# Peptides against a protein of PDB entry 6DSZ, part 170

Target 1, 361 residues: chain A of PDB entry 6DSZ
Amino acid sequence: NYVVTAQKPTAVNGCVTGHFTSAEDLNLLIAKNTRLEIYVVTAEGLRPVKEVGMYGKIAVMELFRPKGESKDLLFILTAKYNACILEYKQSGESIDIITRAHGNVQDRIGRPSETGIIGIIDPECRMIGLRLYDGLFKVIPLDRDNKELKAFNIRLEELHVIDVKFLYGCQAPTICFVYQDPQGRHVKTYEVSLREKEFNKGPWKQENVEAEASMVIAVPEPFGGAIIIGQESITYHNGDKYLAIAPPIIKQSTIVCHNRVDPNGSRYLLGDMEGRLFMLLLEKEEQMDGTVTLKDLRVELLGETSIAECLTYLDNGVVFVGSRLGDSQLVKLNVDSNEQGSYVVAMETFTNLGPIVDMCV

## One batch from the design tools (peptide; made by RFdiffusion4, then SolubleMPNN)

Design b2_p18_8_s2 (from b2_p18_8, 7 letters changed)
Fold by OpenDDE base, seed 4:
Structure b2_p18_8_s2 (fold): chain B 361 residues (1-361), chain A 18 residues (1-18)
Amino acid sequence: as target 1 above (361 residues)
Amino acid sequence: SRAEEEKKFLEELVEKLK
């Protein structure tokens, strides 16, 4: 069965920024259904480098850099549970995308989760975590020499996980997740033991969070911890410090995506269902002992874009807005607002021709 | 450098959003 894709997919369902082609290149990687597009970010804009067809719809796309790698590797999971780790290799003009490892991580038994596939990578590159099925957390240990991605399941008592991330700065790989039970939504942490293939008690939990808490953001050091985004509130917790804000402006529309702007986690872009773009700011307080603590959280409206499925900050205030429902955009953040109070200017628009129905002819 | 310009831009953006 030749799937003749008559049209290239234009709807974006994922994007990531990193150093995939080289250590020096800044790349934008865009997932459009079964297609991966690789760009180099230049002063002149996006330079296309390679397009790659995947054997299925891309469900997870994450860059990561194992210790001793000079550049990022790409983890992809498809909607058919095909996992791979990809490496970019260039020899002169010859460009190859090499599969370093692959595997199918489908289980014979399991209820696919209603919130879809979640894939996360430990910041220390110890493992990949997958929430594919209710009541299971799949772990793929990251081993350099293994061409076969082997996974195991850990039973998760919390059947209805909303979102999950690995935390930063943890001695053991630690997940933080929002889950729902009959009593409401809660946040919990678990340490993941690769040795014992089990969960250990995590450093903290927060019971009875906002009923519509939907996203977890893992915050890098020095802050650590996580941000929990709801419909009405944004909360921070790191085990020692709790802070919550309820800015009225976020109540108007649900925040649906986020991206970290700076490596230290001081700022995040937030996109809502109306295409509003926000900046979440973490205000620092330096303690007398030289420790950095979170003083406050603030949300500022930057402007309006296409409805983001995914956001990624590139550099120099340039943001890629990946849209599934509308046109994707390259936008510029300005230091000064325009007459309408917007800090956002569209630089380039990428026409979305709508859902490509893969007609299996 | 591009990195210095980026840093400056980000600092200015934070200040103006205050």
Scores: peptide ipSAE 0.124, ipTM 0.769, DockQ to the pose 0.836
Fold by OpenDDE base, seed 3:
Structure b2_p18_8_s2 (fold): chain B 361 residues (1-361), chain A 18 residues (1-18)
Amino acid sequence: as target 1 above (361 residues)
Amino acid sequence: SRAEEEKKFLEELVEKLK
């Protein structure tokens, strides 16, 4: 029996940070094709806890904390449309990853979207949204007692969705999405009615955004709203306030990933196709009535890393740079720049051996 | 504490990025 020690995948295609192993532990979860790696973030670095094999390539990986849960649960969707909600359970030295719920969300009819699978979770954990197929938005209601993930589709009039997120601070689950039509790219919002299984009119829309608008970032309260990232511009909209910047530095390479640094959404990491790491800053203005509004947006170049497929801020200025094309890295953000003007120092590099050629034997 | 260090770091980073 040749145990072909199948080379473990090294290319990172997703990463998330949260409290998965316990309420107190800070975890880094890394998706490498069909493998999930779970780490605890310590002062000494990343401590490996568990590796889990999935029944398919991980396409979506998101942490979420339903009301009454002490720690985060993990939603995974595979490229074969197998959905699961996972829980970490430890009993002494015994570690188990429990499937709380599962389901297959594949449709028999639909054109798979060219921009791939998008999976999002409502910040209030009311539902999971999936953009799998053109002209369809799939909803998985989140119920604590439901071991079977049941989904339904809502028809989207907008056939070409580029990116979609759930907004924060909405009475009903509300999506914000960039879509393309023959006239260009636009931003729209819809409320999702679980009861009626339909879209209601959302709070706002923005027609004719930048032609290359590619990402939506949902901004937490108190700001609310969304950031739209394009090739040339970054815009904010919350229904009442609109602000746009066009920093020349972002034109040099396409921003491809982002991660929120601050819980209040005051800072975001941005990574581009050249491996440049940016900080997006939301400057606040406190009004006399105590309301906080967005005053300005600013982008600062922090430095250079491996080309990020995904970014996640850990703590103490440590960032995990998940790379598909290059080596993944732990990097430290410094308060002071080095002699080259970089705020980024590589702490650890994780060699990417390239795609595992699945030798289908 | 780790939380205090994180808070301090974030505050310093915000201040220097201003």
Scores: peptide ipSAE 0.104, ipTM 0.752, DockQ to the pose 0.707
Fold by OpenDDE base, seed 5:
Structure b2_p18_8_s2 (fold): chain B 361 residues (1-361), chain A 18 residues (1-18)
Amino acid sequence: as target 1 above (361 residues)
Amino acid sequence: SRAEEEKKFLEELVEKLK
């Protein structure tokens, strides 16, 4: 009698922070294969609120707040292309996860992209963008009254998209993406027309970026633009301003995840394949007219953690390190370094029991 | 030293995270 205790998945494949349970609650949402765990962040740590089973492995998990919503909604896309928008609803002691909208966004035609599923949400909540297949960008218009998530495809001329984000502060929804062609890697922008269901020329492009440019970070206002992270360099571009740094410390290991610390995009956490945790800083210059411009970029090593699949800053210097390969951690950033020069202290460790082989017996 | 300046900067950064 092998009691296959169906051990709950412990490997983290996504995490997000926001206000899902209420406008006031700070939540940590953790994706563990088919399971969504919802926590409230408290002074005492993580308080579990709800666990939800999903109809497949969670591939995308993003919080977003449409205009007029008091709290964040949750977009989930599964590896089987089941999409849903979820709302947390509490009525006394009764907790319900309400499906606001759902749909299957699978195409009958298309090559699944080798770099996996990318899902992004327009900061103004006009649309969801999905890179599921090579040469296609799928758009899900966000309509409050629509319970059925309908999507359309726009053809991308760029077949090998590495990463894509929506930019901030754009009149029309605008994507920024790193792509590869025979000449190398490049950054391009497109405006997305919902009306015409096509791309228009975006505000800027950057040809011939670093060969290993792998991530795009959309920067909020007032800076706008994007950060491009490579193996050797970090660059910023907003159409008017270009900055590049090549800190030697990032060459030691590939940066694989990031998270914005400040709402204004002044600081970002970066995690690499060795479990090193960095802070990326956007240094400000105040102009005489009161405009704020980006002066410089800086990277600082904070310490070491488990190898992050995902990072999310909570509050008060607390960071959740979601790990797929190792134990997930709740870590504290300290002002004072330890004897090893680390500013990172593990507060809690969540044992990863490895891949749950769903032996369907 | 540069290391001391980096340390001081990190300290100031972490303080701003609180």
Scores: peptide ipSAE 0.062, ipTM 0.693, DockQ to the pose 0.068
Fold by OpenDDE base, seed 1:
Structure b2_p18_8_s2 (fold): chain B 361 residues (1-361), chain A 18 residues (1-18)
Amino acid sequence: as target 1 above (361 residues)
Amino acid sequence: SRAEEEKKFLEELVEKLK
C-alpha cells in the first residue's frame, strides 16, 4: 500500500499577523489552499503551533478583536462561501480551535465578481462586509451570542467594484471603495445602516481617480481616510485632505499587495509583480492644536523578494513574504543597505513545490 | 521592552530612508 502522502500545499494565498493564540503571543497565520498554518513569532524564529484543515479553499482570512476579547478571533471565508469565526483555546498542552460561529453565505442569484471574493471587517467589529457578487454588498452583523452567521445583502449601484475597505474613526460603519464605470474609475464612500439594511451617503467621494486604481488602504486615526494605489499614482484622501504622488519607480511594475507596518498607519509595505518591496511613508505634520495631519507621502525601494501574493510585517523588521508563484520568504529589513543598496535580507526560504493539482481521482 | 525596540527600529529605518 503506497500511502501517497498527499503533498501538503506550499503555495501561499494569504497571511495575517496578530494575537490569535494569546494576548501576548505574536502569531503568523498562513493560508495554503485548504490549510491554515499557525505560528508563534519568537526571537529564535517561527515556532509551529497547529495546522488546521478547512472544508474548502481559504478565500478570506482576517483577524479581529471584538470589544472585551483578550485575543484576536479569526474570520475565514472559503471559495464555496462557507464562513466561520474561529478561536484558539489552550488548556495546558491541549490545543483546540473552536468554531464560535459558522454559516454559508452563498446567494442563489448574482454574478460572481470577476475580481474574486473580498472580505473586510469593520475596525470597531460591528460587521463583516463581503463583496461576492456584482451589485451586492453582503453584511454579516457581529454578535457575540450568534453561533449562526446570518447575512443580508445591500444593493450596490456600482456594479464593478475593484476593491473595498471599512474606514476607521466613523460613527457608523463606513466603506470606501474603488469602482469602475464607463467614465473611468472612482472612489466612493457609504455608511452601512444595520438597522435599515441600506447604504447612506458616506462622508466623501473622489471622482475620476487613476484609470488603474486597484487597491484601497484604510488608514487608522489620527490620519483617517484612505490610500488609493494605482499603476502610476498613490493618493490619500480623508474628506478634508487630498494628496497625490506619482513616483516614477512604481510605474515599472504593478503593486499587487500591501501591509500596514505601524499601528498608527504611518508606514506600509508594498509588493509589486517583479518582487520589489517598497515602504510607503505617511509624513505627519503636528498642528498647534495637537492635531496630526498628513504632510506628504513618500515611497522608498527596500529591495527584492519573491513575488508576493501577500505581505505581513511581524516585528523587529521581520516580514513574511507569502508567495503563490515562487518561494515564500522570511526577510529582515535592515536600517543600513547592503553593497547592492538593498535593505532586505532573506532569513529563510520556503520552497514552493507548485500547484498541487488535487486530482480527485 | 520588545515594543520599545520595535519602535526604535522603525524610527531609525524611516530616518535612514529619508
Scores: peptide ipSAE 0.091, ipTM 0.758, DockQ to the pose 0.847

Design b2_p18_8_s3 (from b2_p18_8, 7 letters changed)
Fold by OpenDDE base, seed 3:
Structure b2_p18_8_s3 (fold): chain B 361 residues (1-361), chain A 18 residues (1-18)
Amino acid sequence: as target 1 above (361 residues)
Amino acid sequence: SRKEEEEKFLKELVEKLK
């Protein structure tokens, strides 16, 4: 019996940062195909805590903290539509990953969307939203006592959703999405009624956005609203304020991933297909009534990294660059640029040995 | 504290990127 020690996957297809192991620990969670790696972020670097095998390729991985939880829970959806909510539990030296809830959310009918699986969590933890199939939005209500993840579908009139997020600061769970029709790409919002299992009219829409608008970023309060990232433009909209920029530097390569740096959404990391790392800055204006509005958007080139599949800001200017095509990196952002104008220094590189072809022999 | 260092760093970074 040659136990071919199957080479562990090295290509990163997702990463998230939060407080999963404890309320105090800062964690980096890395998805590598079917493997979840859990690290504690320390002053000395990444400390490995646990590896978890999943029942399929991880397609969605999101941390969330329901009201009354002391630490984050982990939502995972696999490419085979197995959903679970995981909790980290430590008892002395014993480490357990507990399944709080699970379910299969596959439908017998529906066309799998060409843009793949999208999974999102309401900021108030009322529901999980899933775009799995064209013309359907799947909702998983979040209930603390429910071990079985039950889902229902809402019909989405917009067949070609490009990206979708839940908005912040909404009385009802509200999605914002980019979709494509024969007339181009557009942004729309819907409120999600759990009671009626339907969409209600959302607070705003923006027709005829950039033709290559590909990503939605939900912006926290006090700004609220969303950022729409295209090939040529970055736009902000919150129903009352609209602002667009078209920095020439983003035309050189497509932005493919983003991560929020500040809890208030003042800064975002952006990664492109050439491995360029940008900072998107939201400039605030404080009104006389104490309201905070968006004054301007700015994009700054920080430097170059491996081509990011995912980005996550850790702390103290440390960023994890999860790469599928190249080596993943831990990088440091510096306050001062080097002689080349780069603010990025590689701290550690994690060799990508390529796709594990599961040769089913 | 680590949080104070982070806040200071982030503030300085934003100020220099301006």
Scores: peptide ipSAE 0.073, ipTM 0.748, DockQ to the pose 0.793
Fold by OpenDDE base, seed 1:
Structure b2_p18_8_s3 (fold): chain B 361 residues (1-361), chain A 18 residues (1-18)
Amino acid sequence: as target 1 above (361 residues)
Amino acid sequence: SRKEEEEKFLKELVEKLK
């Protein structure tokens, strides 16, 4: 009996950083198909804490901290539309991953979106938003006492949503999304009414963005608003301020992932399809009244890594590069460039053995 | 503190990339 030890998946399809194990611990969470790996970030490197098997491929993995929680909770959605909220609980040496809430959010009727599953969490933890199907936005209200994740749909007039995020600093939960229609790509905002289960008009819109606008980044206060990343341009809009840049260096390869470095949203890592790592910088201007406004946007090439499926900044210039196509890496950002002009040094490489072909024998 | 070191590092990195 050859026990075919099912090779553990090595391709990374998601990663997130936060405080999941405790308020004090910095964690790296890695999604590898049906497996979740949990690490503690230490001065000595990544310490493995737990591996968790999921009942399906992880499609969404997001950390969030509801008001009055001491540490982050984990939202997971699988490709089969199983949703759960997980909590880490340690009692001495005993480690448990507790399911606080769960549910299946599949609809019987709907066209699955070609751009796949998008899951987002309101920064104030009022709701989870899901784009699963064309013309529908699913809302899961967040309630501490609810063990059953109940969802409802709001109809979207915009059938082809490219990307969507919740904005920061909004009185009501507000989404910002890129969508495509016959006239091109556009950015729109909607307020989400939990009470009426409908969209209200959002604070702003931007018609006719770049034709290849593909990603929305919600920017924290004091800037607020969103960054829209295209093939040729990066734009910022918050309703009052608009800025656009078209750095030639980003035209060479499509930006495919991003991660916020600073809590205030002053810096972002960007990864492209060639494995180039960039820093996007938001330059601030402080007004005499103490108001902070965006002065400029800048993009700087840091170096080259494996082709990132996901990026997450840890601390002290350490970045985890989650790769699906290549080896995942732990890299260090340096203040000084090497002889090749790179600010990136690989600290550790995690071999990707390729797709686990589930040969159902 | 680790946080202060990070803030310092990130500041220095941004200043050097200018």
Scores: peptide ipSAE 0.029, ipTM 0.713, DockQ to the pose 0.889
Fold by OpenDDE base, seed 4:
Parts: sequence; structure tokens; C-alpha cells
Structure b2_p18_8_s3 (fold): chain B 361 residues (1-361), chain A 18 residues (1-18)
Amino acid sequence: as target 1 above (361 residues)
Amino acid sequence: SRKEEEEKFLKELVEKLK
């Protein structure tokens, strides 16, 4: 019996950065199909802590910190609709990943969305939102004492949601989403009522956005609002202010992923389908009343990496480039460009052996 | 602090990209 040691998956499906192992540790979490890898970010590089096998392909992986938690919890949703909330526990040398809550969120009725599974968490940790099926938005209320994740559906009139996020700074949980109808692509907001289990009208909408608008970035306070990434344009809207840029450099390849650099949302990394890495900058304007508004948006080319499926800023200019199609990379951003005008230097490369063909022998 | 160094780095990076 040749125990073909099943080759560990190497293609990255997702990555997140946060404080999962402790309040003080900076962690990189990497999803590779059914495998979760947990690292501590150190001055010397990535220190592996634990690998965890999941009961299915990881489709959503998000860190969140409910009020009163000292460290982040991990939400995972699998492609088989198994949801769990995980906690890291260490007791001396013993490391355990504890399931705080779990549930299956599959519906018996629904068309799986063509754009795949979207999972989002309210910044105030009031709920998890899931777009699993066309015309449905699933809500998982976050309750500390509930070991069973219970969900309910709210009907979405907009059948073709492209991307969705929860907004920051909203009294009620508020989603912002790009959707497509026969007239084009649009942005809309809804407030989510947990009590009534319905949508209320959100604070704003933007009809007729760019035809290829594909991503929503929720912007933290003090700016608030959202960034909409298209093929040719980047737009900001917060209900009061609208700003659009169309930098020629982004027309060359479609932006496919993003990650927030600053906690206040003043900078974002953007990755395109050619492996170009950009910095999106939000220029601040301080008003005389002490309010901060968005003055301008800028996009700057940093350099080239592997084609990112996901990006995450770590610390000290270090970025993890999670790649599905190529080798994942740990890269460093430099203040000074090299001779080629690149601000990016590869620190480490993680070989991608390609899709594990489960050869059923 | 490591955080102050990062904030400084990111500030300098942004200023050089202007």
C-alpha cells in the first residue's frame, strides 16, 4: 500500500492578518484549499505555529474581534457551507484551535451565485453576512454564548450582486454592494435590521457606475463610505462626497484584490491580473471643525509580484502575496525605488506546485 | 517603537510616491 502522502495544497485561496494567537502577536493566516496555516510575524520572518485541516475547501476566512475579546476570532466558511468561529488557545506548549461556534448555512433552495461565496463581517461585530445564492442575503447574528451558528435569509431584489461589504461607522449594520441589472452596474446600500429580519433603505446609492465595477472596499472612519474599483476607474462615495479617478495605469490590467494598509484606511494595496502591485492613497483634508474629509485619490505603481489571489500587509512594509496561479511571495516595500523604478523586493518565495489533482488511484 | 518605525516608514514611502 503506497500511502501516497497526499501532497499538501500550495495554491493560496485566501490570507488574513491580525492578532489570532494573542493580543500582542501579529499573525498571518493562509488558506490553501482545506488547509489553514498559522504564522507569527517576527522580525526574522514568518514563524510557523500550526496547521489545521478543515472539513472542506475554505471559501471565506475573516478575522474579527467582538467587544470584550482580547484577541481576534476566526470565521471560516467552507465551500460546503460549513461555518465555524475558531479561537486560538495555548496552554504551555499545547496549542489548540477551539471551535467557539459552528453551523451549516446551506439552503435547500437557491441558485448558487456565479461570482461565488462572499462572506463579510460587520465592523462592530453585530453580524456576519453571506451572499451564497442569488436573491438572498444570509445573516448570522453574532452571539457570544451561542455554540450553534443560526442564520436567516433576507431577500435581495438585486439578483446579480458582484461584491458586498459592511460599511463602517453606521448606527445599524449597513451593507454596500455592486450589482448588475440590464441597465448596467450600480452601487446600493441597505441597512440590515436584525429585529425585523429585513433590509431598510441605506444612506446612499450610486446608479450607473463603471460597467466593470467589481470590488467594494469599505473605508474606516474618519472617511467612512466605500471605494468602488472598476477596470478603468476608482470611485469613492460616502453619501456626502463623491470622487472618481481614472488613472491610465490601471487600464492595462484588471485589479483583482486589495488590502488595507492603514487602520484608518488612508492606504490600500491593489493587485492586478498581471501581478502589478499598486498603492491607493486617500489624501486627507482637515476641515476647520476638525472633521477629516477625502481630498483626493491617487494610485501609484509599486512594482511587480506573483499574480495575487489575495494580498495582506503585515508590518514594516512587508506584504504577503497569496497566489493561486503562481508562487506566493513575501515582499518588502522600499522607500526608494531600484534601478527599474520598483519599490518591491521579493524576500521569500513559496513554490506553488499547482492544483492537487486528486488522482484517484 | 516598532509601530512608530512602521508609521515613519509608511509616511516616507507615501511622500516619495508623490
Scores: peptide ipSAE 0.026, ipTM 0.693, DockQ to the pose 0.858
Fold by OpenDDE base, seed 2:
Structure b2_p18_8_s3 (fold): chain B 361 residues (1-361), chain A 18 residues (1-18)
Amino acid sequence: as target 1 above (361 residues)
Amino acid sequence: SRKEEEEKFLKELVEKLK
């Protein structure tokens, strides 16, 4: 009797950092198919705290902190459209993951989008937005006392949304998205009215962006706005300021993931399909009136890692590289380059045993 | 403190990337 010990999934399909276990702890949360791993980031490395089995493949995993919460809550959406909000509770040695709210957000009617599930949270925690189906934007209002996640749909005229984020610093929840039509790719914004359950015109749009524009990064204040990443270009827009760069170094491979390093959005890690790790820098200009404007964008090559599915900056220049195709890594960013010109040193490597082929025996 | 070390590191990193 070969007890096929069901190997735990090792391929990483999502990772996030925040303060989930406590207000003081820095956590790394890793999604490995149906498994959630929770770590505390320590000076000695990653300390495992809890593993949680989910009722399906994790498709969305986001930390958020509603007003009045001392620590972050975790939103999870599964590939079967089961949504939950999780809270970590510890009482002495007893660790519980509590479901604060749950719901199924599947629609009976709709074409699942080819680019998969996108889930986003408003920075002010007013709502969760979901792009699950073409031509629909699903909204889950966030209410503190609601144990049942109720959602409604708003019709999107733009059928082929590539990526979407909520913007920062908006009076109303505002989405920014890249979409494709027969004329090319474009960026548009919409305000989301919870009251009327409709879209209003957003603050800005940019028609005819780069044909391969694939990612939206929402930029925090003081800059605000969004970064649009393409194959050849990186652009910034906030309604008033537009800036574009086309660094030759990014043309070699498609950027596939990003992570914010600074809370103010001055730096981002970028990972490409070749496992190259970049730093995107937003250079500030302080005006005489005390306003901060974007002066320039820069991209610097840091080094090479495993091909990232997701990136998370931890602290002290430590980055977790979550890989689906290769081994995940804990890497250190150094201020000085090595002999090869790399600023990246692997600290730990986590073996990826590949996709568990469900051998239906 | 760990936070001060982080801020120092991030500052030094920005200065060298300039």
Scores: peptide ipSAE 0.078, ipTM 0.747, DockQ to the pose 0.780

